# Ledger of designs, part 31: peptides against a protein of PDB entry 1MQS

Target 1, 223 residues: chain A of PDB entry 1MQS
Amino acid sequence: ILKMLFLNKDLNNNDNITTITDDIFNQQEIIWKVLILDIKSTATISSVLRVNDLLKAGITVHSLIKQDRSPLPDVPAIYFVSPTKENIDIIVNDLKSDKYSEFYINFTSSLPRNLLEDLAQQVSITGKSDKIKQVYDQYLDFIVTEPELFSLEISNAYLTLNDPKTTEEEITGLCANIADGLFNTVLTINSIPIIRAAKGGPAEIIAEKLGTKLRDFVINTNS

## One batch from the design tools (peptide; made by RFdiffusion4, then SolubleMPNN)

Design b1_p12_3_s3 (from b1_p12_3, 5 letters changed)
Fold by OpenDDE base, seed 2:
Structure b1_p12_3_s3 (fold): chain B 223 residues (1-223), chain A 12 residues (1-12)
Amino acid sequence: as target 1 above (223 residues)
Amino acid sequence: MIDLTEEFKKLV
């Protein structure tokens, strides 16, 4: 995984993940990258890496491949996704739209020959094959069984957040408490969250607060 | 880990 995040450069294999990330972070210019995942690869990464490890690897943004993603035409992208026709079609569409500057494609498991040929054919039609820098099969196809649901045990949180009589200050305070709980959970379970929130409600506030906390934590731990 | 880049480039 780390090797992939560093664009498949050779890493010293004898060191702990933390030591590797710290050494690389201190010795090399950070290349900021986008990481594109699917549900399966998200679980894989979350089982092995901490949030801080991704950021130390220069991952500025990570998103699901099926999620709407903003164009970052000057930023290289790492795809780490299942070898499916659907994912290939999305990658090619991202290439066609110049969504990123460079494409580092990593499949979680063996890419069948027919899918490699399909990828190549579609890329050829775009005339943008020069943007495809790497195509790898990582063989990182393991299932992590993690709890998909947990509780922060905050009494009546849903009711409070959805009551039209609740003040903006009360909502903001509760959202801060929820974000703190989520932050602690993320760090404790060594999870790397892809934060998804409904727009226009408390969930968006929580997501923003959590994102800020995670970013601040990484900045402070690297200082 | 298998590098498919060269194989890919040959197919393009």
Scores: peptide ipSAE 0.523, ipTM 0.947, DockQ to the pose 0.398
Fold by OpenDDE base, seed 4:
Structure b1_p12_3_s3 (fold): chain B 223 residues (1-223), chain A 12 residues (1-12)
Amino acid sequence: as target 1 above (223 residues)
Amino acid sequence: MIDLTEEFKKLV
């Protein structure tokens, strides 16, 4: 998260959030920017950072992507939003309207190829591709409740998995969502986990899906 | 975290 707020510059990972923000605040001229969030990413940011941390990172204001926002044509914007067609359309509309000076786009989870192509196609039509400075997939689709504890914030996951009325399709779908969230978490931690799961239940389904995602990622990044 | 900037620029 902090790396994103500092426009994905390399930060020394060994320092507390406070030390990093204080050092950057004291050593560099703060670039003031707007942070644009959705409901999901708002929860993610709020779980990890304090309002003062945002200010120290040069975030002057933060707003919801679907909210009516005043144009700030001289201010760079950081988007941290879900990879959806709706959010892409809004970003492109903001670009068309010259709402901000620069666009730093960060998706909370994996951006599908078709949506990347859609974004590129729409941006190409605007002739303003030069204003898009960064496009990142941040893999930050979770809530950090404590320094070493996270949640995927999937509503009623336990109830759904244990309700005898839940269909196999619903279980499989939920397991896929859990695996996606875990995958994003693993990539954020930057370590390959040993996956262990109980056999014969949802845990095995999740473990298999997660294992496949990790293998595919390792193969694609080492190529 | 994956930087998609270059891939994006190639598609534009």
Scores: peptide ipSAE 0.531, ipTM 0.948, DockQ to the pose 0.776
Fold by OpenDDE base, seed 5:
Structure b1_p12_3_s3 (fold): chain B 223 residues (1-223), chain A 12 residues (1-12)
Amino acid sequence: as target 1 above (223 residues)
Amino acid sequence: MIDLTEEFKKLV
């Protein structure tokens, strides 16, 4: 998160948020930015950062992507939003309207190839591609509740997984979604966990899916 | 995080 707020620059200090923000605040000229969020990313940000942290990161204003936002054509914008067609369309519309000076686009999770292509296509039509400075997948589609505790905020996951009326297909689908969220979390933590799950239930399915994703990722990144 | 900027720029 902090790295994103500093336009994905390398933060040299493994220090706590306060130390990082203080050091940057004291050593570097603050680039004032607008932070554009959605409901999900708002929850993520709020779980990790305080308002003062945002200010120290140079976030002058934060707004929801679906809200009417005043143009700030001289201010760079950080988008931190879900990788959806709707959000892409809004970003492109903001680009068309010259709403901000620069666009730093950060998706909360993996952007599907088709949506990346759609974004690129729409941006190309605007002739304003130069304003798009960054496109990132942040893999921050989780909420930190406590140290070493997080939530994927999947509604009714427990109920769905334990309801005898839930179909195997629905279970499998939900397990895939959970595995995706866990995968994103793992990538964010930048540490490959030892996966432990109970056998014979959804947890095993999730663990297997997650394990596969991690293996595939490791193979692809080491190649 | 994954930087998609270059890939994006190639697609534009």
Scores: peptide ipSAE 0.542, ipTM 0.951, DockQ to the pose 0.809
Fold by OpenDDE base, seed 3:
Structure b1_p12_3_s3 (fold): chain B 223 residues (1-223), chain A 12 residues (1-12)
Amino acid sequence: as target 1 above (223 residues)
Amino acid sequence: MIDLTEEFKKLV
């Protein structure tokens, strides 16, 4: 998260957010920015950072993407939003209206190829592609509840997995979604975990799916 | 984190 707020520059791996923000505040001129969020990313940011942390990162104002926002044509904007067609259309509309000086686009999870192409096509029509400075997949679609605990915020996951009326297809689909969320978490921490799961249930299915995704990723990145 | 900036620029 902090790396994104500093326009995806490399930050020293210090365990303390306060130390990182203080070091940057003292060493570099703060670039003031607007932060544009959606409901999901607001929850993610709020679980990790305090309002004072945002200020120290140079965030002067933050707002929801679907809300009416005042133009700030001389201020750069960081978008941190879900990879949806709706959010793409709003970003493009903001670009058309010259709402901000520069656009740093960060998606909370993997952006599908078709949506990347749609974004590029719409931006090309505006003639303002030079204002798009960055496009990133952040893989931050989880909420940190405690220093060693996080949630994927999947509604009724436990109930669905334990309901005898739930179909095998529904269980398989949910396990795939959970594995995707865990995979995104692993990419965020930049380490390959040891996976431990109980045998004979949904946890084993999830562990197998996650293991496959990690193996495929390692093979593709080392090739 | 994955940087898509160059891929995006190629598509524009």
Scores: peptide ipSAE 0.534, ipTM 0.949, DockQ to the pose 0.772

Design b1_p12_3_s4 (from b1_p12_3, 5 letters changed)
Fold by OpenDDE base, seed 4:
Structure b1_p12_3_s4 (fold): chain B 223 residues (1-223), chain A 12 residues (1-12)
Amino acid sequence: as target 1 above (223 residues)
Amino acid sequence: MKDLTQEFYELV
């Protein structure tokens, strides 16, 4: 996994993840990248890496492949996804739309020859094959984690957020408290979250606050 | 892990 995050460069195998990331961070200019995952690869990464490990590897943003992602045409992307026709089609669509500057494609398991040919054929039609810098199969599909459901046990959170009498200040305060709880949970679980929230409500506010907290934490841990 | 980059470019 770490090797992939460093664009499949050779890493010293004998060092702890922290030592490797610190050494690379201190010795080389960090290349900021986007990490594109699916549900399966999210589970794999979350089982092995900490949130701080991604940032030390230069991952500034991570998202699900099926999510609507904003274009970052000046930012290189690492894909770490299952070898499926659906994911290939999405990658090609992202290429067509110039969503990222460079594409580093890593499949979680062996890519069948027919899918490699399909990828190549579709990319050839785009005329943008030069943007695809790497294609790998990583063989990292052995880690299967099930989704977990948990509660922060905040009393009357739903009622407070949906009561018309609740002030904006009270809503904002509660959202901050929820974000703090989620942040602490992330640190405790030592897992990298993919944040999914409903748009246009308190969940979006919470997601934004949580994202900020995670970024700030990582910046402060590297200082 | 296998590097498929060369094979990919041969197919393009």
Scores: peptide ipSAE 0.577, ipTM 0.952, DockQ to the pose 0.398
Fold by OpenDDE base, seed 1:
Structure b1_p12_3_s4 (fold): chain B 223 residues (1-223), chain A 12 residues (1-12)
Amino acid sequence: as target 1 above (223 residues)
Amino acid sequence: MKDLTQEFYELV
């Protein structure tokens, strides 16, 4: 997995994940990348890596392949997804739309020849094959675990966030408290969250605050 | 892990 996050460069060190990420973080300018996952690969990544490991590997944001994603035309993307026709079609659509600067495609298991041919054919039609930098199958086929449900036990949170009489200051304060609770949960569970938030509301504020807290934590732990 | 990059480019 780490090798994939570093664009499949040879990592000479038999060292633990932390040592490898620390060495690279200290020695090289971090190339920031987007990581595109599916449900299966999310479980795989969460089983092997910590949140800090992704950030140290230069993963600025990670999203599900089926989510609506904003274009980042100057940012390289790592795909780590199941070898399916659906995922191939989405990757090709992302290529057509110039969603990212470069495409590093990693399949979670063996890619059948027919799907490789389909990918190549569709990419050929786009005329943008030069943006496909790598195609790998990683053979990382882990079992999907069921998500756990938890609560932050914040009284009247829903009512406060949806009451038109609630002030902006009250919303901001509550969003900060929610983000703190989520941050502590992430650290405790040692899981990698994919944050989903509705645009233009409190959920987006919470998502931004949580993202900032996670980044700050990584910076402070490396200092 | 298998590198399919070369094979991919041969098919494009």
Scores: peptide ipSAE 0.579, ipTM 0.954, DockQ to the pose 0.392
Fold by OpenDDE base, seed 2:
Structure b1_p12_3_s4 (fold): chain B 223 residues (1-223), chain A 12 residues (1-12)
Amino acid sequence: as target 1 above (223 residues)
Amino acid sequence: MKDLTQEFYELV
């Protein structure tokens, strides 16, 4: 995983993840990247890496492949996704739309020859094959099935967020408190969450605030 | 882990 996050450069495998990330972080210019995951790869990443590890690897944003993602045409992307036709089609669509500057494609397991051929054929049609910098298959197809449940112990949060009498200021304040609690939890667990939030409600506000906090933390720790 | 980059470019 770490090797992939550093664009498959050789890493000294004998050191702890923290030591590797610290050494690389201190020795190399940080290349900021987007990490694109699916459900399986999310579980894999979350089981092995902590939030701080992704940040030290220069992962500024992570998203699900099936989510609507904002274009970042000047930012390289790492895909770490299952070797499926669906994911290949999405990657090609992202390529067509110039969504990122460079594409580092890592499949979570062995890519069948027919899917490699399909990827190559579709990319060839785009005329943008030069943006595909790497294609790797990994052997990290393990799913962590141990959900962790925690509570922030914020009294009446649901009621407050769903009461039509609650002011926007109160909602914003509560969302900030929730985001702070989640941020602290993320740091404590030392695992990078995949944030899933319903659109158009307080959950989206919380997700945005949390994302900002994580980004700011990374910037401040890298400064 | 396998690097498929070369194989990919041969197919493009």
Scores: peptide ipSAE 0.580, ipTM 0.953, DockQ to the pose 0.403
Fold by OpenDDE base, seed 3:
Structure b1_p12_3_s4 (fold): chain B 223 residues (1-223), chain A 12 residues (1-12)
Amino acid sequence: as target 1 above (223 residues)
Amino acid sequence: MKDLTQEFYELV
């Protein structure tokens, strides 16, 4: 995984991921990149790496391949996704749209010859094959079991957030407490979250607070 | 891990 995040360059062998990332950070200029995942590869990454590891590898943001993603035409992208026709079509569409400056494609398992040919054919039609810098099979297709649902055991949280008598200060305080609980959970389970929240309500406030806490933690740990 | 980059460019 780390080798992939460093564009499949040779890494110094060390038993500690933190030491590897620190050594690379000190020896080489960090190339900032976007990481594109699917549901399966997200679980794989979350089981092995921490938020700080991604940042030290130069990953600025990560997103799901099926999500609507903003164009970042000056930023290189690493794809780490399942070898499917659907994912290939999305990558090609991203290429057509000039979503990123460079494309480093890594499949989670063996890519069948017919799909490699399909990728090449579609890319050839775009005239943008020069943007495809790498194509790899990583053979990292194991599924990590993560809980789909958990509780922070905050009493009456739903009622408090939906009661019209609740003050804005009370809502803000509760959202902060929830964000703290989620932050601690992320650190405990060593996950790399893609945060999703409904807009226009408490969920958005919580998502923003959690995002800030995660970013601040990474900055402070690297200092 | 397998590098498919060369095979890919041969097909383009």
Scores: peptide ipSAE 0.579, ipTM 0.954, DockQ to the pose 0.395

Design b1_p12_4_s1 (from b1_p12_4, 8 letters changed)
Fold by OpenDDE base, seed 2:
Structure b1_p12_4_s1 (fold): chain B 223 residues (1-223), chain A 12 residues (1-12)
Amino acid sequence: as target 1 above (223 residues)
Amino acid sequence: MKQITISSMFSL
């Protein structure tokens, strides 16, 4: 998160959030930015950072992507939003209207190729592609409740997985969503874990899906 | 080496 707020520049990760923000605040010229969030990413940010931390990171204004936002044509914007068609369309509209000086786009999870192509096509039509400085997948689709505890915020997951009326398709779909969330968390930790799960049931399905995602990621990153 | 254990836990 902090890396994103500092426009994905390399930060020395050995320090606590407070130390990092204080050191950056004291050592570097603060670039003031707008932070645009959606409901989901707001929860993610709020779970880790306080308003004062955002301020120390140079965030003067934070707002929801769907809110009516005043133009700040001389101010760079950081988008941290879900990879949806709706959010892409709003970003492109903001680009068309010159709402901000520069656009740093960060998706909370992996942007599907079809949506990336849509974004690229729409941006190309505007003739303002030079204003888009970054497009990243941040893999931050979870809430941190404690330093060593996180939640995927999947409603009724336990009920769905344990209700005998739940269809195999629903179970498989939910297990995929859980695996996606775990995958994002693993990438944030920057280490490939050994996965252990009990045989049979949702735990095995999740483990297999997560294992596949991690293997695919390692193959694609080492190529 | 880090380990992930996937288990079903019911929190009351």
Scores: peptide ipSAE 0.075, ipTM 0.678, DockQ to the pose 0.022
Fold by OpenDDE base, seed 4:
Structure b1_p12_4_s1 (fold): chain B 223 residues (1-223), chain A 12 residues (1-12)
Amino acid sequence: as target 1 above (223 residues)
Amino acid sequence: MKQITISSMFSL
């Protein structure tokens, strides 16, 4: 999160900054910017940072993406939002209207290729692609409740996975969503774990899906 | 090496 707020610049050599210290803020040049969130990302940010931390990171104002926002054409904007068509359209509209000076787009999870292509296409039509400085997948689609505890905020996951009436398709779909969330979390930790699961049932499905995602990621990053 | 254990837990 902090790295994103500092425009994804390499925060000096302490890659292991698990603790928000004043030292992190003091070492960075403060660029004043706007932070645009959605409901989900608001929860993510709020779980880790206080308003004062945002200010220390140079966030002058934060707003919901769906809210009417005043133009700040001389101020760069950080978007940290879910990878949805709706959010893409709003970002593009903000670009069209010169809402901000620069656009740093961060998606909470992986942006599907079709949406990336849609974004690219819409941006190309505006002729303002130069204002888009960054597009990142942040893999921050989880809530941190405690330093060593996170939630994927998947409602009724346990019930769905254990209800005999739940279809295999529903189970598989839910397991995929869980695996995606775990994948995002693992990428955030920047360490490939050993995955263990009980044989049979949703746990194995999740483990397999997660394992596949991690393997694919490692292959793609090393190629 | 970090380990992830995937298990179903029901909290009463």
Scores: peptide ipSAE 0.070, ipTM 0.686, DockQ to the pose 0.022
Fold by OpenDDE base, seed 5:
Structure b1_p12_4_s1 (fold): chain B 223 residues (1-223), chain A 12 residues (1-12)
Amino acid sequence: as target 1 above (223 residues)
Amino acid sequence: MKQITISSMFSL
């Protein structure tokens, strides 16, 4: 998150900024910027940062993407939002309207290729692609509840997985979503874990899906 | 090396 707030610049040679220290803020040139969030990313940010931390990172204004926002054409904007068509359309509209000087787009999770293509196409049509400075997948689709605990904020997951009325398709879908969340979390930790799961249930499905994602990721990053 | 154990646990 902090890296994103500093426009994904390398925060000091120590990739292991595990602790928000004042030193992190003191070493970076403060660029004043707007932070645009959605409901989900707001929860994510709020779980790890306080308003004062945002201010220290140069965030003077933060707003929801769906809210009416005043144009600040001389101010760069950081978007940290879910990878949805709706959010893309809003970002593009903001681009069209010159709402901000620069656009640093960060998606909470991986942007699907089709949406990336859509974004690219729409941006191309605007003729303002130069204003888009960054597009990142942040893989931050989780809430940190405690230093050693996180939540994917998947409602009724337990009920769904244990309801005899739940279809296999629904279970599989939910397991995929959980695996995606875990994948994002793992990427954030920047360490590939050993995955263990009990056989014969949702845990195994999740483990398999997660394992596949991690393997694919490793293959793609090492290629 | 970190380990992730995926388990179906009911959190009360």
Scores: peptide ipSAE 0.069, ipTM 0.691, DockQ to the pose 0.023
Fold by OpenDDE base, seed 1:
Structure b1_p12_4_s1 (fold): chain B 223 residues (1-223), chain A 12 residues (1-12)
Amino acid sequence: as target 1 above (223 residues)
Amino acid sequence: MKQITISSMFSL
C-alpha cells in the first residue's frame, strides 16, 4: 500500500517495508495527489493506515470513485479500485474530462484480460494515453483486522458452505472467490506457503484452486 | 516455510 501511495517507486533497498515508520515518509519527496477509492478499497486502506499516514504520503484528498469530484487538472490522481467495468468507465470519463494531471491506476486484484482490452481501447480513443502513467494489479483485496489476522469480508460464507440446500455450483463459485482472496493475501506476504486442508469438503476445493493459482503464478513469473 | 491450513470453523 505505501509503495502505491508513493507512485510505486522504490522506497529503499529493502523491498520489505513491513513497518510504517516516520523514516519512510521523511525520505521521500512528497508529491501532493488525490486518492480515489471504492467501498472495498476504502476498507482495505482504513484497516492498515491512519488518516495522518495518508497525509504524510501526500494524499490531500481522498474520495469515492462514484462521488462527484471537483476537477483538479494540475494534481495527479491515484486510483485504487476494484477491477470492474464500471470503475474503468469512470476512470476513462475522468481522463476525457482532464479531471487530473496524471493517472496512476491500481486495481485491488488482477484485471481480467477482457477488461484490460476494454480499458486500452477506450484510452486509445481519447488520445490521452500519455496521462496514464501506471496501471498495476496490487492484489490487495482483504482487510487486516489485527496485526496477524485478516478477513476477506465475504458475507455468510460459512452458512453458504454448510447449508445442505446450497448447490455444488454455488459452493464451487464461493470457493473460487475465497481462493482468489487467499491468493492475493499470499502475494502480499511474499512467501509461497504449504497448503493443508481437510479432504471431502469446501476446504479441499479452496486448497486445490489456491494451489493451482500459485503454481501458475510461479511459472509465469519465472519465465 | 509458512503453512496455510484451511479449515471450516464457526464460533458463537
Scores: peptide ipSAE 0.070, ipTM 0.684, DockQ to the pose 0.021

Design b1_p12_4_s2 (from b1_p12_4, 8 letters changed)
Fold by OpenDDE base, seed 4:
Structure b1_p12_4_s2 (fold): chain B 223 residues (1-223), chain A 12 residues (1-12)
Amino acid sequence: as target 1 above (223 residues)
Amino acid sequence: MKEITISSMFSL
């Protein structure tokens, strides 16, 4: 998250957020930015950072993507939002209206290719592609409740997986969502774990899906 | 090396 707030520049690894923000605040010229969030990413940010931390990261104001926002044409914007068509359209509209000086787009999870293509197409039509400085998948689609503890915030997951009335399709779909969340989480720790799961049931399905995603990622990053 | 254990509990 902090790396994103600092426009994805490399930060010195320190275990203390406060120390990182203080060090950066003291040592570097702060670039003041607007942070645009959605409901989901707001929860993610709020789980890790305080308003003061945002300020130390150079966030002058934060707003919801769907709310009316005043133009700040001289201020760069960081978007940290879900990879949805709706959010893409809003970003493009903000671009069209010169809402901000620069656009640093960060999606909470992987942006599907079709949406990336849609974004690219819409941006190309605006003639303002130069204002888009970054597009990243941040893989931050989870809530940090405690150090070393996170939640995917998947409602009724336990019930769905344990209800005999739940269809195999529903279970498989849910397992895919869980695997996606775990995948995102794993990528944030920059280490490929060994995956253990009991044979049979949702745990195995999740493990297989996660394993596949991780393998594919490793292959694609090393190619 | 980090390890992830995925477990699910089924209600009997």
Scores: peptide ipSAE 0.075, ipTM 0.697, DockQ to the pose 0.021
Fold by OpenDDE base, seed 5:
Structure b1_p12_4_s2 (fold): chain B 223 residues (1-223), chain A 12 residues (1-12)
Amino acid sequence: as target 1 above (223 residues)
Amino acid sequence: MKEITISSMFSL
């Protein structure tokens, strides 16, 4: 998150900024910028940062993407939002309207290729692609509740997985969502874990899906 | 090496 707030610049040679220290803020040139969030990313940010931390990172204004926002054409904007068509359309509209000087787009999770193509196409049509400075998948679709605990904020997951009325398709779908969330979480830890799961249940399904995602990721990053 | 154990546990 902090890296994103500093426009994904390399925060000191120590990739392991696990601790928000004042030193991190002191070493970076403060660029004042706007932070645009959605409901989900707001929860994510709020789980790990305080308003004062945002300020220290140069965030003077933060707003919801769906809210009416005043144009600040001379101010760069960081978007940290879910990878949805709706959010893309809003970002593009903001681009069209010159709402901000620069656009640093960060998606909370991986942007599907189709949406990336859509974004690219729409941006191209605007003729303002130069204002798009960054597009990142941050893989930050989780809430940190405690230093050693996080939540994917998937409502009724336990009930759904244990309800005899739940279809296999629904279970599989939910397991996929959980695996996606876990995948995102794992990527933030900068280490590939060994995945263990009990056989014969949702845990196994999740483990398999997660394992596949991790393997695919490793293959794609090492290629 | 970190390990992740996925388990179906009900947390009360």
Scores: peptide ipSAE 0.079, ipTM 0.703, DockQ to the pose 0.023
Fold by OpenDDE base, seed 2:
Structure b1_p12_4_s2 (fold): chain B 223 residues (1-223), chain A 12 residues (1-12)
Amino acid sequence: as target 1 above (223 residues)
Amino acid sequence: MKEITISSMFSL
């Protein structure tokens, strides 16, 4: 998260959030930015950072992507939003209207290829592609409740997995969503873990899906 | 080496 707020520059990760923000605030010229969030990413940010931390990171204003936002044509914007068609359309509209000086786009999870192509096509039509400085998948689709505890915020997960009336399709779908969330979390740890799960049931399904995602990711990043 | 254990836990 902090890396994103500093326009994905390399930060020395050995320090506590407070130390990092204080050091950066004291040592570097603060670039003031606008932070655009959606409901989901707001929860993610709020679970890790305080308003004062955002300020120390140079975030002068934060707002929801769907809110009517005033133009700040001289201010760079950081988008941290879900990879949806709706959000892409809003970003492109903001680009068309010159709402901000520069656009740093960060998706909370992997952007599907079809949506990336749509974004690229729409941006190309605007003739303002030079204003888009970054497009990243941040893989931050979870809430941190404690330093070593996180939640995927999946409603009724326990009920769905344990209700005998739940269909195999529903279970498989939910397991896929859980695996996606775990995958995103693992990527933030910057290490590939060994996965253990009991045989049989949702745990095995999740483990297999997660394992596949991690293997595919390693193959694609080493290529 | 980091390890992930997937288990079903019920929290009251």
Scores: peptide ipSAE 0.074, ipTM 0.685, DockQ to the pose 0.022
Fold by OpenDDE base, seed 1:
Structure b1_p12_4_s2 (fold): chain B 223 residues (1-223), chain A 12 residues (1-12)
Amino acid sequence: as target 1 above (223 residues)
Amino acid sequence: MKEITISSMFSL
């Protein structure tokens, strides 16, 4: 998150900024910028950073992407939002309107190829692709409740997985969503874990899906 | 090496 707030610049030789210290903020050139969030990313940011930390990172204003926002044509903007068609359309509209000077786009999870193509096409039509400075998948779609505890904020997950009336398709779909959330979380730990699960239930399905995602990721990053 | 254990747990 801090790296994102500093426009994904290298924050010193230690890529593993695990601790928010005043030293991190003092060593960086402060660029004043706007932070644009959605409901999910707001919860993510709020779980790990204080308002004062945002200010120290140069965030002058933070707003929801769906809210009416005043144009600040001389100010760069950081978007940290879910990878949805709606959010992409809003970003492109902001680009068309010259709402900000520069656009740093960060998605909370992996942007599907179809949406990436849509974004690229729409941006190309605007003729303002030069204003888009970055597009990143941040893999930050979880809430930190305690230093060693996180939540995927999936409502009624336990009930759904344990209700005998729930269909296999519903279970499989929910397990996929959980595996995606766990995948994102694992990537932030910067270590590939051993996955253990009980056999014969949702836990096994989640473990298999997560394992596949991690293997695919390792293969793609080492190639 | 870190381990992840996936389990179903409900606490009231």
Scores: peptide ipSAE 0.077, ipTM 0.696, DockQ to the pose 0.021

